# Designs tried in a protein design run: peptides against a protein of PDB entry 2AKA. Part 8

Target 1, 299 residues: chain A of PDB entry 2AKA
Amino acid sequence: MEDLIPLVNRLQDAFSAIGQNADLDLPQIAVVGGQSAGKSSVLENFVGRDFLPRGSGIVTRRPLVLQLVNSTTEYAEFLHCKGKKFTDFEEVRLEIEAETDRVTGTNKGISPVPINLRVYSPHVLNLTLVDLPGMTKVPVGDQPPDIEFQIRDMLMQFVTKENCLILAVSPANSDLANSDALKIAKEVDPQGQRTIGVITKLDLMDEGTDARDVLENKLLPLRRGYIGVVNRSQKDIDGKKDITAALAAERKFFLSHPSYRHLADRMGTPYLQKVLNQQLTNHIRDTLPGLRNKLQSQL

## One batch from the design tools (peptide; made by RFdiffusion4, then SolubleMPNN)

Design b1_p9_1_s2 (from b1_p9_1, 3 letters changed)
Fold by OpenDDE base, seed 1:
Structure b1_p9_1_s2 (fold): chain B 299 residues (1-299), chain A 9 residues (1-9)
Amino acid sequence: as target 1 above (299 residues)
Amino acid sequence: SEEILSILD
């Protein structure tokens, strides 16, 4: 089998259709991180489009199964509205918001029911990620007072599964020792076997400080290592800086930074996408035989 | 489950 990621996509769609949700231990990558850690920006950088809900506080309120598929054409499709091709990614954003509100209401509550979004693009590698709500400690607006626990419980439904890889997104301009992403990863993956570290906001670190030790896997070692990225700033977003230009700036950042120059070829969004594609492919190859046996035993 | 298993064929 060569197209393993598309194969798992079909499995995900099939299980979603029957309401299995996160109960099945499918080989997948769950994206975890605190609010404003940069998760949405990383995902948008993969696609090269602005299409995810934005705002202060919690924006992702349902699991988003994001299936990236390399194609000669560019469009998006939702599992909940099959046959409709979205070519305007603003409409994709609006559909995510509408579908989220349809289930959760307008009180910014959360639901464990996934949204399945497939994006075809010539600019992506085959890659499937499950974007999860950002961890928070303080309810905002009309959120329920136990929103922190609701989010954590939702995350645990995914990350406790043995075949779930964890993309732990942590901002460099915060204390990494207190990273919500790394904490939850350590809880369910104490040996660091399933966790991939992503370090965002490297460009926002205080002068005289760097994350070299983390990126070199010397501070908090993970078997799968760390990859640093630089996302667009809010100013860049407001100024409508395109993602292509941002990716060029990211490359320049790593190449020109004294602490990161030697790591530059193993940093940045394009490299992250490549690594995730490879790791997911290999992970699927390793886990599918066991999954097949499990399914057969349930007949 | 049988239908899902067929995806793996």
Scores: peptide ipSAE 0.245, ipTM 0.887, DockQ to the pose 0.781
Fold by OpenDDE base, seed 3:
Parts: C-alpha cells; structure tokens; sequence
Structure b1_p9_1_s2 (fold): chain B 299 residues (1-299), chain A 9 residues (1-9)
C-alpha cells in the first residue's frame, strides 16, 4: 500500500494543476500565525536548510504547499518547473521569491494561488504543510490598506475546511490571549478539535515568567495539545547559524529549564516533526474514504 | 475528476 502522505501529495498536485483552491477539502495541515511568530523558522528547522524568504512584514505572500519526503537524496522540486532539481537551497529561496513576484508584482501584494514545493531529504519525515501568509494589521510599502482582511480571507479559505488541521504558531513572549493564530483557530475550531498549538520564542520570555501552563494544556486546552520549540534568533539567522547546532541548543534549553524539564521529551522541533507526521497520517486515513466518495459523486 | 479519482485506485 502506498504511503498516505505521498498519496495526498499527488492529490494536491493534481488539484493545483486545475486551479482548484477554495473548494478543496483535502486532509492537510495549514500553518497560521502572526507576522514574526516564527513560522518560517519552524519549517526551515524541519528541512535543516535556509530556503524561505526573509524580511520584515509579509514575507510569505502566497500559500506554500511544502511537501517533505524522506529520501536517500537531498533536493527540491517545484510543481511550476517540473524536471528541474534544486540542490542549492538558496536557489530554492530565490525561486520562491521570483515566482511570488511574478504573480503578485513588486508591491508586496498577496495571491491565493499556491506554490507547490517538494523537498526530498534523508533528514526529514514525510510531512506536508501549507504555509500561509502571516496575519498583520499594518500595511507595508504600497500594500492596500485592507491587506489585513485580504490575508484573513485567504486563510479562511483553508482553515474553515473540516479536513484541514491547523498548526497555530504563537510566540510565548506575547500575550497568548492576543495570539492571532489562536484567535482564528478558535473562530473556526471552537472546540479545539483540529488545532495543534506551537509555542515559539520560549527563550525570549521575561525572567520569572514561563509558559508551563500553556504547554501542559491547562490554560487554553486543545485536544491535540501544544508543543514548544526554540528557533534561532534573528541575529543567528542573519549570521547563518547552523540549524543542527540550533536544534541541539533547543534540546538543552528544555532540559535545563526548571519549568520545562519534565516536558522536555515532548518538546522541540524533532518531536514536533514526529507528532505532525503521525497526526497527518492518521488524519488522512480517517478522511480519505469520505473524500473518495465525494469525488465519485461528482463524476 | 476521472484522473484525480484514479490516484485513489
């Protein structure tokens, strides 16, 4: 039997080829969070490479369907340029930027048309995520004044679907009650059945404060729980700090922190990858029969 | 839809 995640990847590619977006209810994980919440860093940590656009404001301006595939080789492929294998991940970043600008222009606008990127690597688990633009309230450059609502409308096309799991990325150094990610998740998933919480920036919390209650699922309970991660600082990213070293530092952080030591084995980027792989696989298994029936009825 | 359905076969 074919692996379930690669099977859904083929479905995603097929639907993308016909321009279907808003009406799709594929089993998938949508990544949501405010700008600078740490979404890009989480995704790059999975791959172990720097390959996503960086900067201030809205860096992700089109949905990015990121398909991670365990393989003996390491390279990337885009659906929009089949046959071209990227082994330099800087070129991957440049292609994302170029393809984004080709559709949106240079005004930092957004488009709901996804970019499909597949990364083969011996260092990843099979995992597919849809990275969505970061929620914002302040337009930058020559963005339209309603850019906030354009982004929200785009996100809603994904997160309102019943087969969409929500990876809600929230920074710990901000009031969780004001988390853009958790707000939108609560709106479309009021019972917390489809939402996985990721708490970033735990290392940036004020002295004497911690997110223990959140991580123990006691403050804002989600059925699928919370996983804390520690990403590279902006300085480390700019300085091209090695991701492997950063992951080791993350492990050390949880083990050495009095408030998180007891949770350390259920925290960090590697554990997050494992959990997402398992949850996505199970979710696909549960939803595919219904999807098949729906497709058959449309013939 | 026919081609898409064939992926699930």
Amino acid sequence: as target 1 above (299 residues)
Amino acid sequence: SEEILSILD
Scores: peptide ipSAE 0.236, ipTM 0.886, DockQ to the pose 0.785
Fold by OpenDDE base, seed 5:
Structure b1_p9_1_s2 (fold): chain B 299 residues (1-299), chain A 9 residues (1-9)
Amino acid sequence: as target 1 above (299 residues)
Amino acid sequence: SEEILSILD
């Protein structure tokens, strides 16, 4: 039997090919969070490469179906340009930007049509995520005044689906009660059954404060819990700080922090990858029979 | 649809 995550990848690709993307209730993980919450950094840390568009405001403007596949080789492929293997991840970034602009134009608008990107790497676990545009309240540039609602509507197309798990990314240095990610998750998953919490920017919290209560799942309980991570700073990114070094620093951060040391083995990007791999695998196993029946009934 | 189902076989 083939791995379940690659199996779902094939389903995703097949549905994308026929234009039935957003309306399918495939087992998947949608990544949600406010702008600057650290979503892109988390995803790049999984790959160990800088490959996502960067900038101020809305960066992700189309859903990005990111399919990570453990392999002996390292390269990326887009569904919209079959046969082309990308080994330079800067070119991957450029292709995402180009493909986004092709559909949305240059007005920084959004489109619900996904980009399908598969990354083969020896440094990843099998994992598929759908990166969604960051939630915002303030239009920038020539964006339409209702861009906030357009983004929300797009997100809702994914997160309202029963088989969609939600990776809610919230920065620790902001009021968690005002987290856009947790708000939308609570709206569509009021019992916290489908939501995995990620807490970023733990290293940027004010002195004398910590997110221990959140990470221990005591403040806003989620069935699937919370995982804290430490991403590279913008300075580190601009300075081309190695992601491997950043991961080591992340480990050191948790081990050396009085509030987090006891949780260190259940924190950090590597642990998050493992948890997501396991949860997605189990989720697929649980949902595939129902999905098969549904598809069969449509024949 | 049949092609999609074949993926699940």
Scores: peptide ipSAE 0.238, ipTM 0.885, DockQ to the pose 0.788
Fold by OpenDDE base, seed 2:
Structure b1_p9_1_s2 (fold): chain B 299 residues (1-299), chain A 9 residues (1-9)
Amino acid sequence: as target 1 above (299 residues)
Amino acid sequence: SEEILSILD
């Protein structure tokens, strides 16, 4: 069992093929955050490609099981269209949108049925994340008035599971005490054992303010700590700013900032990816024996 | 379920 993350990927694919049972508790990382918290940007930064739906309101409307696999080649595959290799990541984005619309229709509703996307790349570490719809309070379009609660209920299907780690994404330019991500994490993980904090938009904080206390794990302590990142601005994304250049700028930001330079080696997207790879691997190792026993008992 | 267990072998 040398490749634990790929092993869990196979399990995820198998369960998706037969319909995931509510009793399944696979070791995984669920990504939670409010709309515009920067979740999609973090995921795209891992891949180094623009491939996720963008826009106003709710962009992620189905769970996206994103399986990153280190490989000598670069391409993507969907579980729902086996055998098709995508090398154009714009086509990947379009397929996500099409597959989402196929299930939800045109009313901008949500569905709990996951999309399984595997990305092979020489630029990624083995890592699997479940991207979940962004929490919102305002329905758009033909969304039902209770869309907020529908999203929350969907999230709870993942984050209440004991073997689910929670990647809580919060923007620094908003009051962290009001972070939707941290609120839901605290609800299901009151001791902060399963939650990893990601702080985005550090570059957008008011002049004279910083998130040092948060990043040092002094304000809202999590066992697994916090990692700050700097994503591309919406303008940069629209302008197709190169992600590699953005990652370099992120590194420069932390190194040059008086409040963060001492933390720079433990900040940024590359470090986040490394930490998540390690934590997920270790988490799988710890949980698989119990999962095996549970599955055997269900035969 | 048996097939799934075989993945863990």
Scores: peptide ipSAE 0.249, ipTM 0.891, DockQ to the pose 0.799

Design b1_p9_1_s3 (from b1_p9_1, 3 letters changed)
Fold by OpenDDE base, seed 4:
Order: sequence, then structure tokens, then C-alpha cells
Structure b1_p9_1_s3 (fold): chain B 299 residues (1-299), chain A 9 residues (1-9)
Amino acid sequence: as target 1 above (299 residues)
Amino acid sequence: KDEILSILD
């Protein structure tokens, strides 16, 4: 028997190959958040590379099954072009965009058909995430007027599944009570059993305010808790700020902040990676005994 | 289906 996360990766790839991914209740983590919540930045910070599409409005328009695999080498592979090893992550970004456009066209529409991307890296822990389109209210480009609901429906295909964990990404510089991520999570996981909270943009909060209560799991309790992170600003991204340097700055932020210093060892992107690896592994272990029977009924 | 299920064996 393989390691649990790689095992599920094989299942994900197999299901994608037969077009059954959206209908199956695999143990996995779906990433949800509003547009500009910092979701893509979190994922890129895991890899340590810029490789996701950027821009205003809806950037992610297809589910991205991101399979991180610890390896001595660094390269990426897409399921739709097996055998091609990408070592330039800019090319990875371009491939995501091209593959998205191939299916959705140029209207900036969405498709529920996932892109499967595997990244081998010495800088990652084994971790699989399903990145979903950011929730939005305003159509852009040639998007249909009901794009908000199309996105929500797509998200629901994943987050309503019992074995789906939800990585809810919320910006701290907005009212967390109105977080799109936390709202949808609460809708499908009212007891907070499947939801992991990620709080971004802690560095952008107004002076005199902090998210301590949230991070201490006192405001909107989740069984799996909250982890704060500090992503690169758009200026930093445009300025090609090194992700490694950004991670160091993130650590410094938590250590030096009066409200977060006591939490610093349980905050930040590296800690988030560890927690997600552990939680996903444990979750797979818990669900695996019944998975075969469930899959038989779903296939 | 059988091939997929064999992954769990």
C-alpha cells in the first residue's frame, strides 16, 4: 500500500481520465474563497513558485487539482499532457491558461472539468488541494450575468461531499463575518467539522485592529481551527519579490506583532503546509475503510 | 471501474 496522499492522487487521476471527478466523494481538500482573498498566493507559496494565472476578476475558471509531491527534483506535469516535464513555472502558468481557454473559450466562462497538475519539489510536503474559482458577484468580460451562481454551483459539487475538507480562505482586512469562504463553509458544514480556516492579509488590517480572536478560534469556531498567513502584496508580486524572502517576512510579522506573537509557532505558510499534510493524511485514513464500497456505488 | 478499484487493493 502506498502513502495515503499519493494513493488518492492516483484515484483522482483515474477519475479525471473517465470524467467522474465531480461525482465522486474522494477524501480531498477544496479551496474556497472570494476573489482576491489570497487563495492563489497561498498555493504559490506552498510551491515557492509563481505559476497560477493572475489578474482582475475571475482568474481560476476551472477546478485545479494541485498535487504536491515531495521529491528530490523540481518539475510539474499535467495529466492532459503526460510525459511533458515543466521546469519553467511560467510555462506552467501559460499551460493552465491555455488549457482553461481551450475548454471555456475566450468569454472568461467557467468549466467544471478539472485541470490536474502535479508538482514535484523538494520544497513541498505531500499535499493535494482542489483550487476552485473565486466567488464573485460581478460578471466580467463576456461572462453570463449568472456567473456568480455558476461558480457557486461548481463549488457545491465539491464542498457538499462528506469527504471533502474545505480550506476556507478569508482576508482579515474585510469583515470576516461576511467572508464568502466562511459563509459557504457554514452552509455545507454548519458544525465546522470539515472546514480549515485560513486568514490572509493580516498585514493589511487597519491600525488598532487585529484578528486575534479569530485565530484563537474564539469568534467563529472551527474544529480544525484557523491559521493566519501573510502573502506577498500585489506590489511585491509585480516587483518579483522572492517567495522565500516573503516567507521570512511572514515569520517576522507574526513574531513581532503584539497580538500574534504568542501564536507565531502555529501561524504562517510553512505551518499551514504541515497542518494540511497531516489533516489530509488523517482524513484519508479515516475515510479509506469505507471508500471502496462508496466508489463502487458511484462508478 | 475494476482498474480504479484495484488502486485500493
Scores: peptide ipSAE 0.306, ipTM 0.908, DockQ to the pose 0.905
Fold by OpenDDE base, seed 5:
Structure b1_p9_1_s3 (fold): chain B 299 residues (1-299), chain A 9 residues (1-9)
Amino acid sequence: as target 1 above (299 residues)
Amino acid sequence: KDEILSILD
């Protein structure tokens, strides 16, 4: 069962090698959300390392195919530089930035050409995600005035595919009705069949408010439900707070919160990892019988 | 193409 995700990884790598890029309908999970919704933090929490570009505005400017592989060793590899093993995850971050700039230039533009990154770690479950640029409304710097639509078009290339699951990341401290992630998910998945909701920043909600109704799948129902997580604050990130400690704090948060204690076993980053692993594995299993014929027509 | 499809065999 655990071998199904690596199988799709091989397909992803093979297609990337021949340059077919984003038009493939592989069983995969695309990560969508507004800027600063907490997407990068969620992904880093899976790995247990800081390795994604950080900053204000758009940080992810190319699709990042993040392939997590459970292994006895810990290192990262890029498809564009085969044979190089990265053990320093700061170097991973720098390589992502360099490879992004190589294609897009320094104008903070975007490119639909994916970066393929594989991370081997004893701390991960097998899991592949496609991290997509954060949705934005306002161009910054020398970005083109239509950057919002460029990002949207890029996202649509992934999320409109039938075999694409959508990890919709929304911050709890913002109006959920205005969630960019849930808006785009509902547009392409109106029945909520392919969408997994992630609610971040639960610890930043105003006193007297909670997201219980959302997390209980009562407000905006998704077939695959919602999972709440608590990420490190920017202060904690800057202070290099250990991710392991942050995960413990996350567990404590859910257990100690009156509105979430009863949900605690179905919340948090570790549970999210497990769910995504299972969802992706099952999705691949369901898709495989017809995948050969489907891919044959696309090649 | 055949090589890619062989991954699914």
Scores: peptide ipSAE 0.338, ipTM 0.916, DockQ to the pose 0.890
Fold by OpenDDE base, seed 3:
Parts: sequence; C-alpha cells; structure tokens
Structure b1_p9_1_s3 (fold): chain B 299 residues (1-299), chain A 9 residues (1-9)
Amino acid sequence: as target 1 above (299 residues)
Amino acid sequence: KDEILSILD
C-alpha cells in the first residue's frame, strides 16, 4: 500500500491541475494565524532552510501547499514548473515571489489559487501543510480597504471543510484570548476537535509571565492540544542564523525554563513535526473510506 | 475525473 500522505499529495496535485482548490474536502492541515505570528518560521524550521518570502504585512498572499517528502536527496519542485529541480532554496523563495506577483500583480493583493511546492529532504518527515495568508486589519500598499475580509474569506474556504485540520499559530507575547488563529478556529471548530494549537514567541514573554496553563491545555482546551515552539528572532533571521543552532537553542529554552521544563519532551519544532506527521497520517486513514464517493460527487 | 478517482483504487 502507498504511503497515505503521498497519496493525498497526488490528489492535491491532480485537483490543482484541473483548477479545483478549496472546493474539495481533502484530509489536510491548514495553517492559520495573524501577521507575524510565526507561521513561515515554523515551516522553514521543518525544512531547515530559508525559502519563504519575508517582510512586513501579508507576505504569504496565495495558499502554499507545502508537501514535505522524506528522501535521500534534497531539492524542491513546483507543480507549475514540472521537471525543474531547485537545489538552491534562495531560488525557491524567488520563485514563490515571482509566481505570486505574476498572478496578483505588484499591488500586494491576494489570490485563492494555490502554489504547490514539494520539498524532498533527508531532514523532514512526510508532511503536507497548506500555508494561508496571515490575518490582518490594516491594508498595505495598494491593497483594497476590505483586504481583511478577503483574507478571511479565503481562509474560510479551507477551514470550514470537515476534513480540514487547523494548525492555529498564536504568539505567546499577545493575549491568547484575542488570538486571530484561535478565534477563527473556534468559529468553525467550536468543540476543538480539528484544531492543533501552536504557541510561538514563548521567549518574548514579559518577565514573570508564562504560558504554562495554555500549554497544559487548561486555559482554552483543544482535543489535539498545544505545542510550544521558539523561532528565530527577526534579528537572527536577518543575520542568517543557522536553523540547526536555533533548534538547539529552542531545546535549551524549554529545558532551562522553570515553567516549561516538565513539558520539554512534548515541546519544540522537532516534536511538532512528529506530531503533525502522525496526526495527518491518522486523519487520512480515518477519512479515506468515504473519500472516493465524496470526491466523485464534488468533481 | 476517472483518472483522479483511480488514485484511490
């Protein structure tokens, strides 16, 4: 039997080829969060490379279907340019930007048309995520005044689907009760059955405060729980700090923090990657029996 | 459509 995640990858690619996007209820994980919540950093930490667009505002402006595939070799491929293997991840970043601008123009607008990116690497587990634009309230550049609602509408096309799991990314240094990610998740998943919480920026919390209650799933309970991570600072990113070194620092952070040391083995980017691989695999297994009939009616 | 569905066969 074929691996379950690669099987769904083939479906995603096939649907993209025929112009179907968020209309289909595939078993998948959508990544949601406010601007600067740390979504892109989490994804880059999985790969161990800098390859996503950076900047202020809504940098992700199209859905990015990121398909991570464990392999003996390291390279990336785009569905829109089959046959071209990217070994320089800076070129991957440039291609994402170019392909985004080709569709949206230079006005910083958004498009619901996904970019499909597959990354082969010996350093990843099989995992597929749909990175979505960051939620915002402030238009930038030539964006229309209703850009906030355009983004929300785009997100809703994914997260309202019953087979869509939600990776809700929230920064710890902001009020979690007002988290854009958790708010939208609660709207479409009121019982917290499809939502996985990721708490970023734990290292940026005010002295004397911590997110222990959240990470222990006691404040805003989710069936699938919360995982804390520590991403590189903007200074570290600008300075091209090595991701491997950053992951070591993350481990050290959890082990040395009095509020988190007891949770350290269930925190951090490597653990998150493992959990997501398992969650997605199990979710696909649970949904596959009825998927053929469902897809037949949707095509 | 049939080609896509065959992925699940």
Scores: peptide ipSAE 0.332, ipTM 0.915, DockQ to the pose 0.809
Fold by OpenDDE base, seed 1:
Structure b1_p9_1_s3 (fold): chain B 299 residues (1-299), chain A 9 residues (1-9)
Amino acid sequence: as target 1 above (299 residues)
Amino acid sequence: KDEILSILD
């Protein structure tokens, strides 16, 4: 059962090779959220490395199939440059940026063509996520006027699939009723069967407010529940605060917060990683019996 | 197609 995620990884790579990336209903997790919701930080926290593009506005402009594989060694590989092992994660970031720019140009446009990145690390659980561009409302710079709709259309190619789980990333310091992630999730998953909620920026909430009701699954119930996380601040990132130290601070945050202490063992990045590993594994197991026939009909 | 399906064997 531990090999189920690697099995789907092979399928993902094979489909990418033939250009049928988003057309097939593979058991997978798509990551959705508004711009600056904290998606990239969550993913980097899993790896424990800074390796994703950063900046204001849109950062992810192509789907990123991020395949985390537990290994005794630490390195990254791209499907588009097989055989090259990256051990410097800054080089990984640069390759993502270069490969993105190669396809989209320099106008901050988007492309539906995925980048497939596999990261081997002793610090990760087996986990595959499809990171999608952050939802936006207002075009900036040289972005097309319809960039909002382009992004939404791209997201819909993934999240409308029945076997797609949705990791909805929402910042706590914004009104969750207006969460772009939860809105799109509810649109395609009205019963909340496929959606996992991640609440970021809990440390940035206004004094006297908390997200306890959300985290306890009482406000906007999801079958798969919510997990709160605390990411590094932009100041921390700029100051190159160690992710390990940040994870310790996250643990301390939940343990010491009056509203969250009772939930602390079911919060934080390590717990999220564990839950996602289990959720994905179980989801693949449940989907596999009919997958062959479905794929045969779609190919 | 057959090669891809063989992954599930």
Scores: peptide ipSAE 0.343, ipTM 0.918, DockQ to the pose 0.914

Design b1_p9_1_s4 (from b1_p9_1, 3 letters changed)
Fold by OpenDDE base, seed 3:
Structure b1_p9_1_s4 (fold): chain B 299 residues (1-299), chain A 9 residues (1-9)
Amino acid sequence: as target 1 above (299 residues)
Amino acid sequence: KEEILSILD
C-alpha cells in the first residue's frame, strides 16, 4: 500500500495539470495568517533551508503547494519544470519569484493558480501544505485598492472546502482575539473542528505577559489544539542565521520559560511537523473513500 | 478523470 500523503500528492499534481484550482475538495492543509505572521518561516523551518520569497508586504502571491517528502537525498522539483532537480535552495527561491512574476506581472498582484513544489529531504517528514497569501489591509505597489478582498476570496476558495484543514498562524505579540487567521477560521469552521492553531512570536511578547491560556486551549478552544513555535527574527533571517541553531534556541526558550516549561514537549517546530504529518495522514484516510465515490459519480 | 481515479486503485 502506497503512503497516503504521496498518494494525495499525485492527485494534487494531476488536478493541477488539468487546470482545476480550488474547486477540488482534496484532503489538504491550508496555511492562513496575517501578513508577517510567520507562515513562511514555519515552512522553511520544516525543510531547514531558506527557499521562500522574503520582503515587505505581500510576499506569497500565489498558492504554494509545498510537498515535503522524506528521502535519502535532498533536492527540489517544480511541477511547471519537470525533470529539473534543484539542489541549491536559493535557486528554488528565485524560481518561485520568477514563476510568480511571470503570471502576476510586476504590479505585485495575486493569482489563484498554484505553484507546485516538491522537496525531497532526509530532514523532513512526509507533509503537504498549501501556503496562501497573507491577509492584509494595505495595498502596496500597483496593487488594486481591493487587494484585501481579493486575498480573502482566494483563501475562501480553499478553507471553505470540507476536506481542507486549516493551519491558522497567529503572532502572540498581537491581540489574538483579533487574529486574521483565527477570524477566518472561525468563519468557516465555527465549531473548531478543522483548525490547528500555530502561535508564533512567543519570544516577542511584552515582559509580564504570556500566551499560556491560548496554548493550553482554554481561551479560544480548537478541537485540534494549539502549538507554539519560535521563528528566527528578521535580523536573524537577514543575517542568514542557521535554522538548526534556531531550532535549538526554540527548544531552550520553551524549557526555560516559566509559563511554557510544562508544555515544552508539545511545543516547537519539530513537534508541529510530527503532529501535522499524523493529522494529515489520518485525515486522508478518513476522506479518500468519499473522494473516490465523488470522482466515480462524475464519470 | 478516469486516469485520476486509477491513482486511487
Scores: peptide ipSAE 0.276, ipTM 0.892, DockQ to the pose 0.790
Fold by OpenDDE base, seed 4:
Structure b1_p9_1_s4 (fold): chain B 299 residues (1-299), chain A 9 residues (1-9)
Amino acid sequence: as target 1 above (299 residues)
Amino acid sequence: KEEILSILD
């Protein structure tokens, strides 16, 4: 038997070929959050490279199936151009943008058709995530006035499926009770069975406040819990702060913070990667038998 | 669907 995550990668590639509306419920993790919640930064921290589109407003406009594969080599490959190995991650970013524009046009619209990106790296654990467009209230550019609902409809195509885990990314420097990510997760997962909470921007909270209660799973309990992370600031990103250095700073943040030091070993990007790898693996193990049966019944 | 099922074999 192959490793479960690589096995599901093959399933995802095949699923992509038959379209998003296929009657299939693959075990996967969908990443949801409001605009600027820190989703892209979390994903880039996993890879250790800057490779996702950046900017104001809606950046991710197509689902991005990000397949991380531990390997001795480092390169990326897109499903839509197999055989081309990208070693420059700026070129990866440009390809994402080009492929997005090819389908959506220049109006900054959205499309439910996924981009499949596989990244081989010695710095990653096997992990597959589906990055989804950030939830928004305000159209930008030539986006239609109902873009908010278009995004929501797209997200719902993923998060309503029973075998979809939800990585809900919420910024700590905003009212967590009003988190777009947690709201949509609560809507489709009211018992908190499929949702993993990620709390970003812990370093940007007002002095005298902390998210300890959330991180300890006491405010909005999730079966799969919460993990806090500290991403690079926009200034750090613009200044090309090294992600490795940022991860060290993240560790230092948790260890030195009076409210979080007791949780430090269960916080941070490296721990998040490990947890997601484990949870996805276990989830695949639990869901594959049912998926097989469903597929067989449809033949 | 048949192709996907074959992956699980």
Scores: peptide ipSAE 0.276, ipTM 0.891, DockQ to the pose 0.721
Fold by OpenDDE base, seed 2:
Structure b1_p9_1_s4 (fold): chain B 299 residues (1-299), chain A 9 residues (1-9)
Amino acid sequence: as target 1 above (299 residues)
Amino acid sequence: KEEILSILD
């Protein structure tokens, strides 16, 4: 089988090198969610490392093209600093923060210019995601009062593209009907053809309540369905809880929960990673012929 | 663009 995801990675890198090409609709997965929906935790769980910026406000302020590549070695590389191999993931986090600040300044503003990060690891499947800023309604610091709309406009640049899949991350401990992720997804994908639902914070739901109906795709149906995950709490993150231990706890949660045990084999971060790898691969296979034709016509 | 197309060859 062809390595389609690495192929698209090469395309992404090439386009980044020549600047933003709004005319190219690359097959990709855009990650959308509210500011505290748990997006960063999901991505870190894939890698098994803490490497994303943390904070109380808008943390992700530039699109992060995260390219996961299965490898015998573990290291990270940025497109903006070629040749430098990062083996300390704290340094990866610092580089993301520095590169973000370099472009946005100190006012906590946002920029649509992507950061391209490739992570080689024996613990990952080939998978590329575009992490986008979290949706918020409340400006912080020196952010402009219209920051909400700036974020939305940025997200729309990605999610309106026909070949863009949408990973909609929603917390279970909030009303799903008010999910920022699902709202924006429904706006651009009203038939739910391009949207994959991720439900976080299942462990934080009120006693006596569950998200079974959502996870069974009965409440707000998506063609590509929903996958529940349990991320580390902020307390766990601050306490440096091991991600491996967290993943084990996640599995235990689903297996032991009366409402979720029957779904346990189709839940959790490892399953999500597998599904995304498969869906992205298939999506690339389906879209590449059209993309090639489009590029040829532009010569 | 030609170089990009070569990636798809």
Scores: peptide ipSAE 0.287, ipTM 0.896, DockQ to the pose 0.703
Fold by OpenDDE base, seed 5:
Structure b1_p9_1_s4 (fold): chain B 299 residues (1-299), chain A 9 residues (1-9)
Amino acid sequence: as target 1 above (299 residues)
Amino acid sequence: KEEILSILD
């Protein structure tokens, strides 16, 4: 069952090698959310390493196809530099930044050309995600004035595809009605059939408030539901708090919170990882026959 | 295309 995700990884790599067709509709999960919604932190928590670019503004400027593969070894490799195994994840971060700058320049622009990164680790489940640029409304630096629309157009190239699941990441400490992630998800998936909701920053909510109704799928129902997570604070990141400790703190948070205790077994990063693995696997199984037929018709 | 299809075999 878990072999289906590696199969799609091979497909992704093959299509990247020949130049991906704009009409390609591979089964995949696209990660969407506003800037600072916590997308990168969620992905890093899956890996258990700090490896994604950080910044105050736009961070992800190219789609990042992140292929997590359970293995006895731990290393990363990029499709654009085959044969090089990265064991230092700071070097992974630097390579992402360098490869991004190579294509976009240093003007903080964006490019729709994906970066393919595969991470082998004993600490991950098989899982492939496409990290997309965070939605923004305000150009910064020397970004073009229409950067908001450029990002939107890029996201739409992924999330409009029928075989694309949407991981919508929304911070709990912001008005859910103004969630960029849920807004775009509702636009392309009005019935909530392809969207998985992730609620971050639950630990940063104002005193006396909680996101119980959201997490219980009662406010804005999604077929695939919502999962709450707690990421490391910026202080924790700066203080080099390890992700293992953060995951333990996350578990403790849900177990000890009166509004979330009853949901604790269906919350947190480990559960999210498991759910995504299962949903992606099942989704691939359901969509592969159609994909095969499509490819055959193109011969 | 044929090589890509072979991945699905």
Scores: peptide ipSAE 0.279, ipTM 0.891, DockQ to the pose 0.743

